# Designs tried in a protein design run: peptides against a protein of PDB entry 8PQO. Part 231

Target 1, 252 residues: chain A of PDB entry 8PQO
Amino acid sequence: VLLKEYRVILPVSVDEYQVGQLYSVAEASKNETGGGEGVEVLVNEPYEKDGEKGQYTHKIYHLQSKVPTFVRMLAPEGALNIHEKAWNAYPYCRTVITNEYMKEDFLIKIETWHKPDLGTQENVHKLEPEAWKHVEAVYIDIADRSQVLSKDYKAEEDPAKFKSIKTGRGPLGPNWKQELVNQKDCPYMCAYKLVTVKFKWWGLQNKVENFIHKQERRLFTNFHRQLFCWLDKWVDLTMDDIRRMEEETKRQ

## One batch from the design tools (peptide; made by RFdiffusion4, then SolubleMPNN)

Design b1_p29_8_s4 (from b1_p29_8, 17 letters changed)
Fold by OpenDDE base, seed 2:
Structure b1_p29_8_s4 (fold): chain B 252 residues (1-252), chain A 29 residues (1-29)
Amino acid sequence: as target 1 above (252 residues)
Amino acid sequence: MPILESYLKDLGMFVTNLLIEEKLKKELE
């Protein structure tokens, strides 16, 4: 098991982020080949558990059409079916990813707290001390180009170049986080993403777990760079607007 | 936060390839 807490600081408020995240997820999904093809939504309903109230979703990602034919033919049954269970109680969110073939031997859990701070809280997910001491805290700087793979880099999604017309935020210089503290009119938040990765196969555990974390970090980095650079597209939207857009998309 | 399908594809291919390799190793032993 490998645990890391990724802390993503953004010059947006917690309330703004809720809209921006939903918009950016939808936009990113549209930009992917096939869109929602291969995604099966099994459950999408409200939930209430132990005082936590939110929306529960269960999706299956069928990767059979997304991989080469030889991979599909050689893959064990169920290996290309990924289950995603998500509990969205913003500003808290939990996502559990499993695989039909690996069963209990494979787990990706992502627990996120969105806080109006600069990533300074320790153990925001309230882990036991023994568990917390094994968690690596990883700060993601969306303005740091060196953290972005060349193949992922887009100038229009570079926070160091982007200037929001609607808010005046950006571009983000090397010391943008320090300067943000002195900018009373600019909100900020941190997404604390505790990622738990488990791959219990002898000889493959470290390789797979590290690979998954690498991919998660890559995802978080690219996504939040997009979220910020798309600020002018979503900052004027309300949650009601987002809900309406989602409903309209479902009807098409 | 939903995971993008593109990243899941990469993950799936990576894991699947490892599984195939492990199966082949066992069959050759």
Scores: peptide ipSAE 0.275, ipTM 0.800, DockQ to the pose 0.608
Fold by OpenDDE base, seed 3:
Structure b1_p29_8_s4 (fold): chain B 252 residues (1-252), chain A 29 residues (1-29)
Amino acid sequence: as target 1 above (252 residues)
Amino acid sequence: MPILESYLKDLGMFVTNLLIEEKLKKELE
């Protein structure tokens, strides 16, 4: 088991982020080839648990048509079916990813708290001291180009180049986080993403767990760079606007 | 907070390839 807490600082408010995240997810999904054709939604319903109220979703990603033929032919039964269970109670969210073939030997859990701070809180997920002792805190700087792979880099998604017309935010210089403290009119937040990765196959545990964390970090970095650079596209949208957009997308 | 299918594809291919390699090694022994 490998745990890391990724802390993503953004020059947006917690309330703004709720809209921005939903917009950016939808937009990023549209840009993918295949457009989620292999996604099966099993459950999408409200839930209430221990005072936590939100939306629960259960999706299955069927990857059979998304991988090369030889992979599909040689893959064990169920290996290409990924289950995603999500509890969205913003500003808290939990996602659990499992695989039909691996069963209990494979788990990716992502628990996120969105807080109006600069990533200074310790153990926001309230882990036991012994568990927290083994968690590595990883700060993601969306303005740091060195954290982005060359193949992922796009100038139009570079926070160091982007200037928001509607909000005046950006571009983000090397010391942008420190400068935020002095900018009373610029909100900020941190997404605390505790990622738990478990892969119990002997001899492959460390390799796979580290690979998954590397991919998660890559995803979080690119996604939040996009989210910020798309600020002018979503900052004036309401949650109702987002819901309408989602409904329109479902009709296509 | 849905995950991207492309991300899952890459992850799935990585894990599947490892499984295939392990299977092939056992068959060649």
Scores: peptide ipSAE 0.249, ipTM 0.786, DockQ to the pose 0.647
Fold by OpenDDE base, seed 1:
Structure b1_p29_8_s4 (fold): chain B 252 residues (1-252), chain A 29 residues (1-29)
Amino acid sequence: as target 1 above (252 residues)
Amino acid sequence: MPILESYLKDLGMFVTNLLIEEKLKKELE
């Protein structure tokens, strides 16, 4: 088991992020090849548990049409079916990713707290001390180009180049995080993403767990760069606007 | 936060390749 807490600092408020995240997820999914053709939504309903109220979703990602033929032909039954269970009680979110073939031998858990700070809270997920001491804290800087793979880089999604017309935020220079403290008019938040990766197969544990963390970090980095650079597209939207957009997308 | 399908594809290919390699090793023993 490998645990890392990714801390993503953004020049947006916690309330703004709720809209921006939903918009950016929808937009990013639209831009991907094949769209949502391989996504099956099994459950989408409100839930209430232990004082936590939110929306529960269960999705299956069918990757058979997304991988090369030789992979599809050689993959064990169920290996290309990924289950995603999500509990969205913003500002808290939990996502659990499993695989039909691997069963209990594979787990990705992502627990996120969105806080109005600069990533200074320790153990925001309230782990036991013995568990917390094994968690690596990883800071993601959306303005740092060196954290972006060359193949992922797009100038239109570079926070170091983007300036929001509607809010005046950006571009983000090398010391943008330190400068936020002195900018009283600019809101900020941190997404504390505790990622738990479990791959129980002996001899492959470290290789797979490290690979998954590398992919998660890549995803978080690229996604939040997009979220910020798309600020002018979503900052004036309300949650009701987002809900309408989602309903319209379902009908198409 | 939903994960993008493209990243899941990369994960699926990586794990599948490892599984194939492990299976081949066992068959060649």
Scores: peptide ipSAE 0.181, ipTM 0.752, DockQ to the pose 0.588
Fold by OpenDDE base, seed 5:
Structure b1_p29_8_s4 (fold): chain B 252 residues (1-252), chain A 29 residues (1-29)
Amino acid sequence: as target 1 above (252 residues)
Amino acid sequence: MPILESYLKDLGMFVTNLLIEEKLKKELE
C-alpha cells in the first residue's frame, strides 16, 4: 500500500472551484476520444450517511474498445472493466476505483478535501498517527512546466501564460503562491487529495503502486492546469447553470 | 471527480500487460 497526499493550490475560491471542477470535467470528457463510449452508469443517486450528504455514482469503464485487439484477446475476464464509485459531498469527495478481475487485490482510493487555505493543514483527512507518518505530502504547482510531460503540454493550458480577462488572475509566475498571500482580492484554495493505492501481487506491488501514483499526479496536474486556464469560461456560471447544462447533455 | 478514460486506458494497459505476463508464466509451467 502506498499513500500520498497531493496538495493542489489554486487561485480560486472553494465556491468557485465547485463550478469550475464540474465544468472542467465535462469539457475534458468532451475532449476525450469516444465521447463517453464504454462508460456505463449503474447508479446516480443522492445519499446521506453519518451526516454526510451528497451524490453517489457508480460507473463502469469498459476498456475493451480502447485497447489493441491482442490485449483484449489476452486479457483475463474482467480485467478491462474498471469500477468507479464516487461520493460527492462537496467540499468533500471520495472516489474508489476497483477492477473486476483483481477484486480485493487492487484499489485506488482518492479522498479530497477542498479548503480555503494554502495547503498548510496537516492530516486533514484525520488518519491515525501511525498511518499519517507514512503519507508523503506532494505539492503540485500548476505553474511549473517541469511537472508536465512534453506530450501533455499545451500553450493554451499553461497557467504561466494565461491571463484571465474576467478576473484578472494570472499569469502565474514562479512565485505566484507567495504573491497570492499578499493579494487580498484574489481567493485561493487547496485541494487535499489523499490517494491510497493498493496492488497486492508479490513482486509487482511497488512497481504498480508507483506507476499509478505517477498517473494520478499527472491527471491532477493536467486537470487543474486546464481548470485554471478555462477560468473565463466557467467563472460566471452558477451551479444552476451547470445543472442545466448537465441535464441538457443527458437529453442528447 | 470522475477519472478520464485516457488515463484509465493507460492504467488498464499497464496492469493488463502485467496480468498477461503472469498468466503466460503460469501456462508455461
Scores: peptide ipSAE 0.271, ipTM 0.803, DockQ to the pose 0.640

## One batch from the design tools (peptide; made by RFdiffusion4, then SolubleMPNN)

Design b1_p30_1_s1 (from b1_p30_1, 16 letters changed)
Fold by OpenDDE base, seed 1:
Structure b1_p30_1_s1 (fold): chain B 252 residues (1-252), chain A 30 residues (1-30)
Amino acid sequence: as target 1 above (252 residues)
Amino acid sequence: MDLSAELLNFLKELSILLTLLSLLAKKLAE
């Protein structure tokens, strides 16, 4: 088991982020052919547990049509079915990813707290001390081009070049985080993403777990770069606007 | 997280990895 806490600092408020996150997900999906294909929603209902109130979803991603033919032909039963269970109680969110083939031998858990700070809180997820001491804190800087793969880089999604017309935020220079604390009119937040990766196959555990973390970091980095650079597109949207976009995406 | 291009790509790569590892495991068991 390998745990890392990714801290993503953004020059947006916690409330703004909720809209931006949903917009960015919907927008990114529009450019994906067959975005809704193979997605089965098993459960979508409200939940209440230990004072936490939110929406619970259980989705199955059937990836048979998304992988190369040779993979589809050779994949064991259930290997191409990914289960996603999500507890969405913003500003808290928990996602659990499992696979029908791997069963108990594979788990990805992502627990996120969105806080109005600069990523300075320790153990925000309230782990036991013995567990917390083994968690690596990883800071993601959305303005740092060196953290982006060349094949992922897009100039229009570069926070170091983007300037928001509606809010005046950006571009983000090399010391933007240090300067942010002195800017009274610019909100900020940190997404504390505790990622737990379990891969129980002996001899491959460390390699696979580290690989998955690398991919997760890549995903978080690219997503939040887009979120910020699309600020002018979503900052004035309502939740109803977002819901319409989601429905439109499902039809594609 | 909801489905996005990045998520779909991640899940695709993950499923490929798991498939290849399963094949390797089967080969080692033979």
Scores: peptide ipSAE 0.262, ipTM 0.798, DockQ to the pose 0.739
Fold by OpenDDE base, seed 2:
Structure b1_p30_1_s1 (fold): chain B 252 residues (1-252), chain A 30 residues (1-30)
Amino acid sequence: as target 1 above (252 residues)
Amino acid sequence: MDLSAELLNFLKELSILLTLLSLLAKKLAE
């Protein structure tokens, strides 16, 4: 088992982020050919647990049409079916990813707290001390180009170049986080993403777990760069707007 | 809510990895 807490600092408020996140997910989905294809929603309902209230979703991603033919032909039963269980109680979220083939031998858990700070809180997820001491804190700087793979880089999604017309935020220079403290009119937040990865195959555990973390970090980095650079597209939207957009999308 | 392209790619790569590892495991068991 490998745990890392990714801290993503953004020059947006917690409330803004909720809108931006939903918008960015939707926008990214549009850019994917066949987006949503192969996604089966098993459950989508409100939940209450231990004082936590939110929306629970259970989705199955059927990836048979998304992988190369030879993979599809050779994949064991259930290997191409990914289950995602999500508890969305913003500003807290929890996602559990499993695979039908791997069963209990594979797990990705992502627990996120969105806080109006600069990533300074320790153990925001309230782990036991013994567990917390094994968690690596990883800061993701969305303005740092060196954290982005060349193949992922897009100039239009570079926070170091983007300037928001509507808010005046950006571009984000090398010391943007430090400068942000002195900018009283600019909101900020941190997404604390505790990622737990388990891969219980002898001899492959560390390699696969590290690989998954690497991919998760890549995903978080690219997503939040997009989220910020799309600020002018979503900053004026309300949650009601987003809900309306989602409803309209469902009708199509 | 639909899945982002990046997440889909991640899941795709993950499934490929799991498939290949499963094949490797079977081969090593021979």
Scores: peptide ipSAE 0.256, ipTM 0.792, DockQ to the pose 0.711
Fold by OpenDDE base, seed 3:
Structure b1_p30_1_s1 (fold): chain B 252 residues (1-252), chain A 30 residues (1-30)
Amino acid sequence: as target 1 above (252 residues)
Amino acid sequence: MDLSAELLNFLKELSILLTLLSLLAKKLAE
């Protein structure tokens, strides 16, 4: 088991992020051939547990049509079916990813707190001291080009080049986080993403767990760079606007 | 609900990895 807490600092408010996140997910999906093909929604309902109220979703990603033919032909039963269970109680969110083939031997858990700070809080997820002692804190700087793979880099998604016309935010220089503290008119937040990766195959645990963490970090980095650079597209939208957009998309 | 390209790619790569590992495991067991 390998735990890391990724801290993503953004020059947006917690309330703004909720809109931006939903918009960015929807926008990014438009660029994918086939869109949500192969996605089966088993459950989508409100939940209440221990005072936490939110939306629970259970999805199955059937990836048979998304992988190369030779993989599809050789994949064991259930290997291409990924289950995603999500508890969305913004500003808190929990996602659990499992695989039918691996069963209990594989788990990715992502727990996120969105806080109006600069990533300075320790153990926001309230882990036991012994567990927290083994968690590595990883700061993701969306303005740091060195954290982006060359194949992922897009100039139009570079926070170091983008300037928001509507808000005046950006471009983000090397010391943008420090400078942000002195800008009362610019909100900021941090997404504390505690990622738990479990892969119980002897001799491969550390290698696979580290690989998955690298991919998750890559995903978080690219996503939040997009989120910021698309600020002018979503900053004036309300949650009602987003809900309406989602409903319209479902009708198409 | 739609799936982002990045997330889909991640899941795809993950599935490929799991498939390859399963094949490797079978070969090692032989």
Scores: peptide ipSAE 0.261, ipTM 0.793, DockQ to the pose 0.658; fails the geometry check
Fold by OpenDDE base, seed 4:
Structure b1_p30_1_s1 (fold): chain B 252 residues (1-252), chain A 30 residues (1-30)
Amino acid sequence: as target 1 above (252 residues)
Amino acid sequence: MDLSAELLNFLKELSILLTLLSLLAKKLAE
């Protein structure tokens, strides 16, 4: 088991982030061929547990048509079916990813708290001390180009070059986080993403778990760079606007 | 909340990895 807490600081408010996140997810999905294809929604209902109220979703991603033919032909039963269970109670969210074939031998859990701070809180997910001491805190700087793979880099998604016309935010220089503290008019937040990766195959545990974390970090980095650079596209939208957009998209 | 393209790609790559590892495991078990 390998745990890391990724802390993503953004020059947006917690409330703004909710809109931006939903917009960015929707926008990124437009670039995917066959959006929604192979996704089965088993459950989508409100939940209440231990004072936590939100929306619970259980989705199955059938990836048979998304992988190369030779992989599809060789894949054992259930290997290409990914289950995603999500508890969305913004500003808190929990996602559990499992695989039908791996069963208990594989798990990715992503627990996210969105806080109006600069990533200074310790153990926001309230882990036991013994567990917390093994958690590596990883700060993702969306303006740091060195954290971005060359193949992922896009100039139009570079926070160090982007200037928001609507808000005046950006570009984000090397010391943007420190400067942000002095800018009382600019909101900020941190997404605390505790990622738990379990791969219970002896000899491959560390390698696979680290690989998955590397991919998760890459995903978080790219996503939030996009989110910020698309600020002018979503900053004027409301949650109601997003909901309408989602409903309209479902009708198409 | 829909799945982003990048997340979908991650899941795809993950499934490929798991598939390959499963094949390796089967081979080693023989």
Scores: peptide ipSAE 0.259, ipTM 0.796, DockQ to the pose 0.729

Design b1_p30_1_s2 (from b1_p30_1, 16 letters changed)
Fold by OpenDDE base, seed 3:
Structure b1_p30_1_s2 (fold): chain B 252 residues (1-252), chain A 30 residues (1-30)
Amino acid sequence: as target 1 above (252 residues)
Amino acid sequence: MDLSAELLNFLKQLSILLTLLALLEKLLKE
C-alpha cells in the first residue's frame, strides 16, 4: 500500500472550484470520441452517513471497445471492467476504483478535501498518527512547466501564460503562491487529495503502485492547469448552468 | 457527470497494464 497526499493550490475559491471542476470534466469529455460509451451507471442516489450528506454513484467502465484488439483478445474475464464508487459531498469527495479481475488485490482510493488555504494544513483527512507518518505530501504547482511532460504541454493550457479577462487572475509567475497572500481580492484554495494505491502482487507491488501514483499526479496536474486556463469559460456559470450543460451532453 | 479524456486514458492504460500482468502470470505458471 502506498499513500500520497497531493496538494493542489489554485487561485480560485472553494465555491468557484465546484463549478470549474464540473465544467472542466464536461469539457474534457467532449474532446474524447465515444467518451461516454461503455459507461454503465448502476447507482446514482443521495446518501447520508455520519452527518455527511451527498450523492453516491456507482459506475462500471466497460473498456473492451476502448483498448487495442490484441488486449481485448488476451484480457481475462473482468480485467477490462473498472468499477468506480464515488461519494460526492462537496467540499469533500471520495472515489474508490476497483477491477473485477483483481478483486481485493487492487484498489485506488482518492479522498479530497477542498479548503480555503494554501495547503498548510496537516492531516486534514484525520488519519491515525501511525498512518499519517507514512504519507508523503506532494505539492503540485500548476504554473511549473517542469512538472508537465512535453507531450502533455499545450500553450493554451499554460497558467504561466494565461491571463483571465473576467477576473484579472494570471499569469502565474514563479512566486504566484507567495503573492496571493498580498492580493486581498484574489481567492485561493487547496485541494488535498489523499490517494491510496494498493496492488498486492509479490514482486510487482511497489512498481505498480508507484506507476499508478505517477499517472494520478500527471492527471491532477493536467486537469487543474486546464481548469485554471478555462477560468473565463466557467467563472460566471452557476450550478444550474452546469446541470443544463450536463443534460445537453447526455442527449448527444 | 462525464468521464474526462485524461481519466479515460488512464483507465485504458491501467486495463492494458492489468491485462499484460495477467498474461505474464499465465506465462510464469507454464
Scores: peptide ipSAE 0.222, ipTM 0.777, DockQ to the pose 0.715
Fold by OpenDDE base, seed 2:
Structure b1_p30_1_s2 (fold): chain B 252 residues (1-252), chain A 30 residues (1-30)
Amino acid sequence: as target 1 above (252 residues)
Amino acid sequence: MDLSAELLNFLKQLSILLTLLALLEKLLKE
């Protein structure tokens, strides 16, 4: 098991982020051919557990049509079916990803707290001390181009170049986080993403777990760069707007 | 909420990896 807490600082408020996240997910999905194809929603219902109240979703991603033919032909039963269980109680979210083939030998858990700070809280997820001491804290700087793969880089999604017309935020210079403290009118938040990766297979545990973390970090980095650079597209939207958009999309 | 392109790509890569590992496991058991 490998745990890392990714801390993504953004010059947006916790409330803004909720809108931006939903918008960015939707926007990114449009760029994918057959965005919702192969996604089966098993459960989508409210939940209450131990004082936590939110929306629970269980989705199955059937990836047979998304992988090369030879992979599909060779894949054992269940290997191309990924389950996602999500508990969305914003500003807290939990996602558990499993695979039908690997069963209990594979797990990706992502627990996120969205806090109105600069990523300075320790053990925000309230882990036991013994567990917390093994968690690596990783700061993701969305303005740091060196953290982005060349193949992922897009100038229009570079926070170091983007200037929001509607809010005046950006571009984000090398010391943008430090400067943010002195900008009273600019909101900020941190997404504390505790990622637990478990891959129980002799000889490959560490390699696979590290690989998954690397991909998760890449995903978080690119996504939040997009989220910020798309600020002018979503900052004027409300949660009600997003909900209406989602409902309208479902009806089409 | 739909899956982002990046997440979908990750899931694809993950599924390929898991498939390859599954095949490797079978070979090692033979």
Scores: peptide ipSAE 0.231, ipTM 0.785, DockQ to the pose 0.710
Fold by OpenDDE base, seed 1:
Structure b1_p30_1_s2 (fold): chain B 252 residues (1-252), chain A 30 residues (1-30)
Amino acid sequence: as target 1 above (252 residues)
Amino acid sequence: MDLSAELLNFLKQLSILLTLLALLEKLLKE
């Protein structure tokens, strides 16, 4: 088991982020061919547990048509079915990803707290001390181009170049995080993403777990760069606007 | 979160990895 806490600092408020996140997910999905194809929603209902109220979803991603033919032909039963269970109680979210073939031998858990700070809280997920001491804290800087793969880089999604017309935020210079403290008119937040990766196969545990973390970090980095650079597109949207976009994406 | 371009890419890569590992497991058992 490998745990890392990714801390993503953004020059947006916790409330703004909720809209921006949903917009960015919908927009990114819209640009993909067959965005909703192969996604089965098993459960979508409200939940209440231990004082936590939110929406619970259980989705199955059927990836048979999304992988190369040789993978589809060789994959054992269940290997191309990914289960996603999500508890969305914003500003807290939890996502659990499993695979039908791997069963208990594979798990990705992502627990996120969105806090109005600069990523300075320790153990925000309230782990036991013995567990917390084994968690690596990883800071993601959305303005740092060196953290982005060359093949992923797009100038229109570069926070170091983007200037928001509606809010005046950006571009983000090398010391943008330190400068936020002195900018009273600019809100900020940190997404504390505790990622737990479990791969129980002996001899491959560390290699696979590290690989998955590398991919998750890449995912978080690119997503939040997009979220910020699309600020002018979503900052004035309402939740009703977001719901309409989601419905349109489902039809494509 | 819902399926995005990055998430879909991750899931595809993950499924390929898991498939290859499954094949490796079968080879080791034979």
Scores: peptide ipSAE 0.232, ipTM 0.786, DockQ to the pose 0.715
Fold by OpenDDE base, seed 5:
Structure b1_p30_1_s2 (fold): chain B 252 residues (1-252), chain A 30 residues (1-30)
Amino acid sequence: as target 1 above (252 residues)
Amino acid sequence: MDLSAELLNFLKQLSILLTLLALLEKLLKE
């Protein structure tokens, strides 16, 4: 088991982020052909547990049509079916990813707290001390180009070049986080993403777990770079606007 | 929530990896 807490600092408020996240997810999905293909929604209902209120979703991603033919032909039963269970109680979110074939031998858990700070809180997810001491804190800097793979880099999604017309935020220079402290009119937040990766195969555990973390970091980095650079597209939207857009999309 | 392109790519790569590992496991047991 390998745990890392990724801290993503953004020059947006917690309330803004909720809109931006939903918009960015929807927008990014449009960039992928067949984004909804192979997705089965098993459950989508409100939940209440231990004072936590939100929306619970259970989705199955059937990836047979998304992988090369030889993979599809050789894949054992359930290997191409990935389950995602999500508890969305913004500003808290939890996602659990499993695979039908691997069963208990594989798990990715992502627990996120969105806080109006600069990533200074320790153990925001309230782990036991012994567990917390083994968690690596990883700061993601969305303005740092060196954290982005060349193949992922897009100039239009570079926070170091982007300037928001509507808000005046950006571009984000090398010391943008330090400058945020001095800008009283610019909101900021941190997404504390505790990622737990479990791969219980002897000899491959560390390698696979580290690989998955590397991919998760890549995903978080690219997504939040997009979120920020799309600020002018979503900053004036309300949650009601987003909900309306989602409902309209479902009707089509 | 919907699926982003990046997430889909991740899941795809993950499934391929798991498939390859599954095949390796089967070979080692035979």
Scores: peptide ipSAE 0.235, ipTM 0.785, DockQ to the pose 0.695

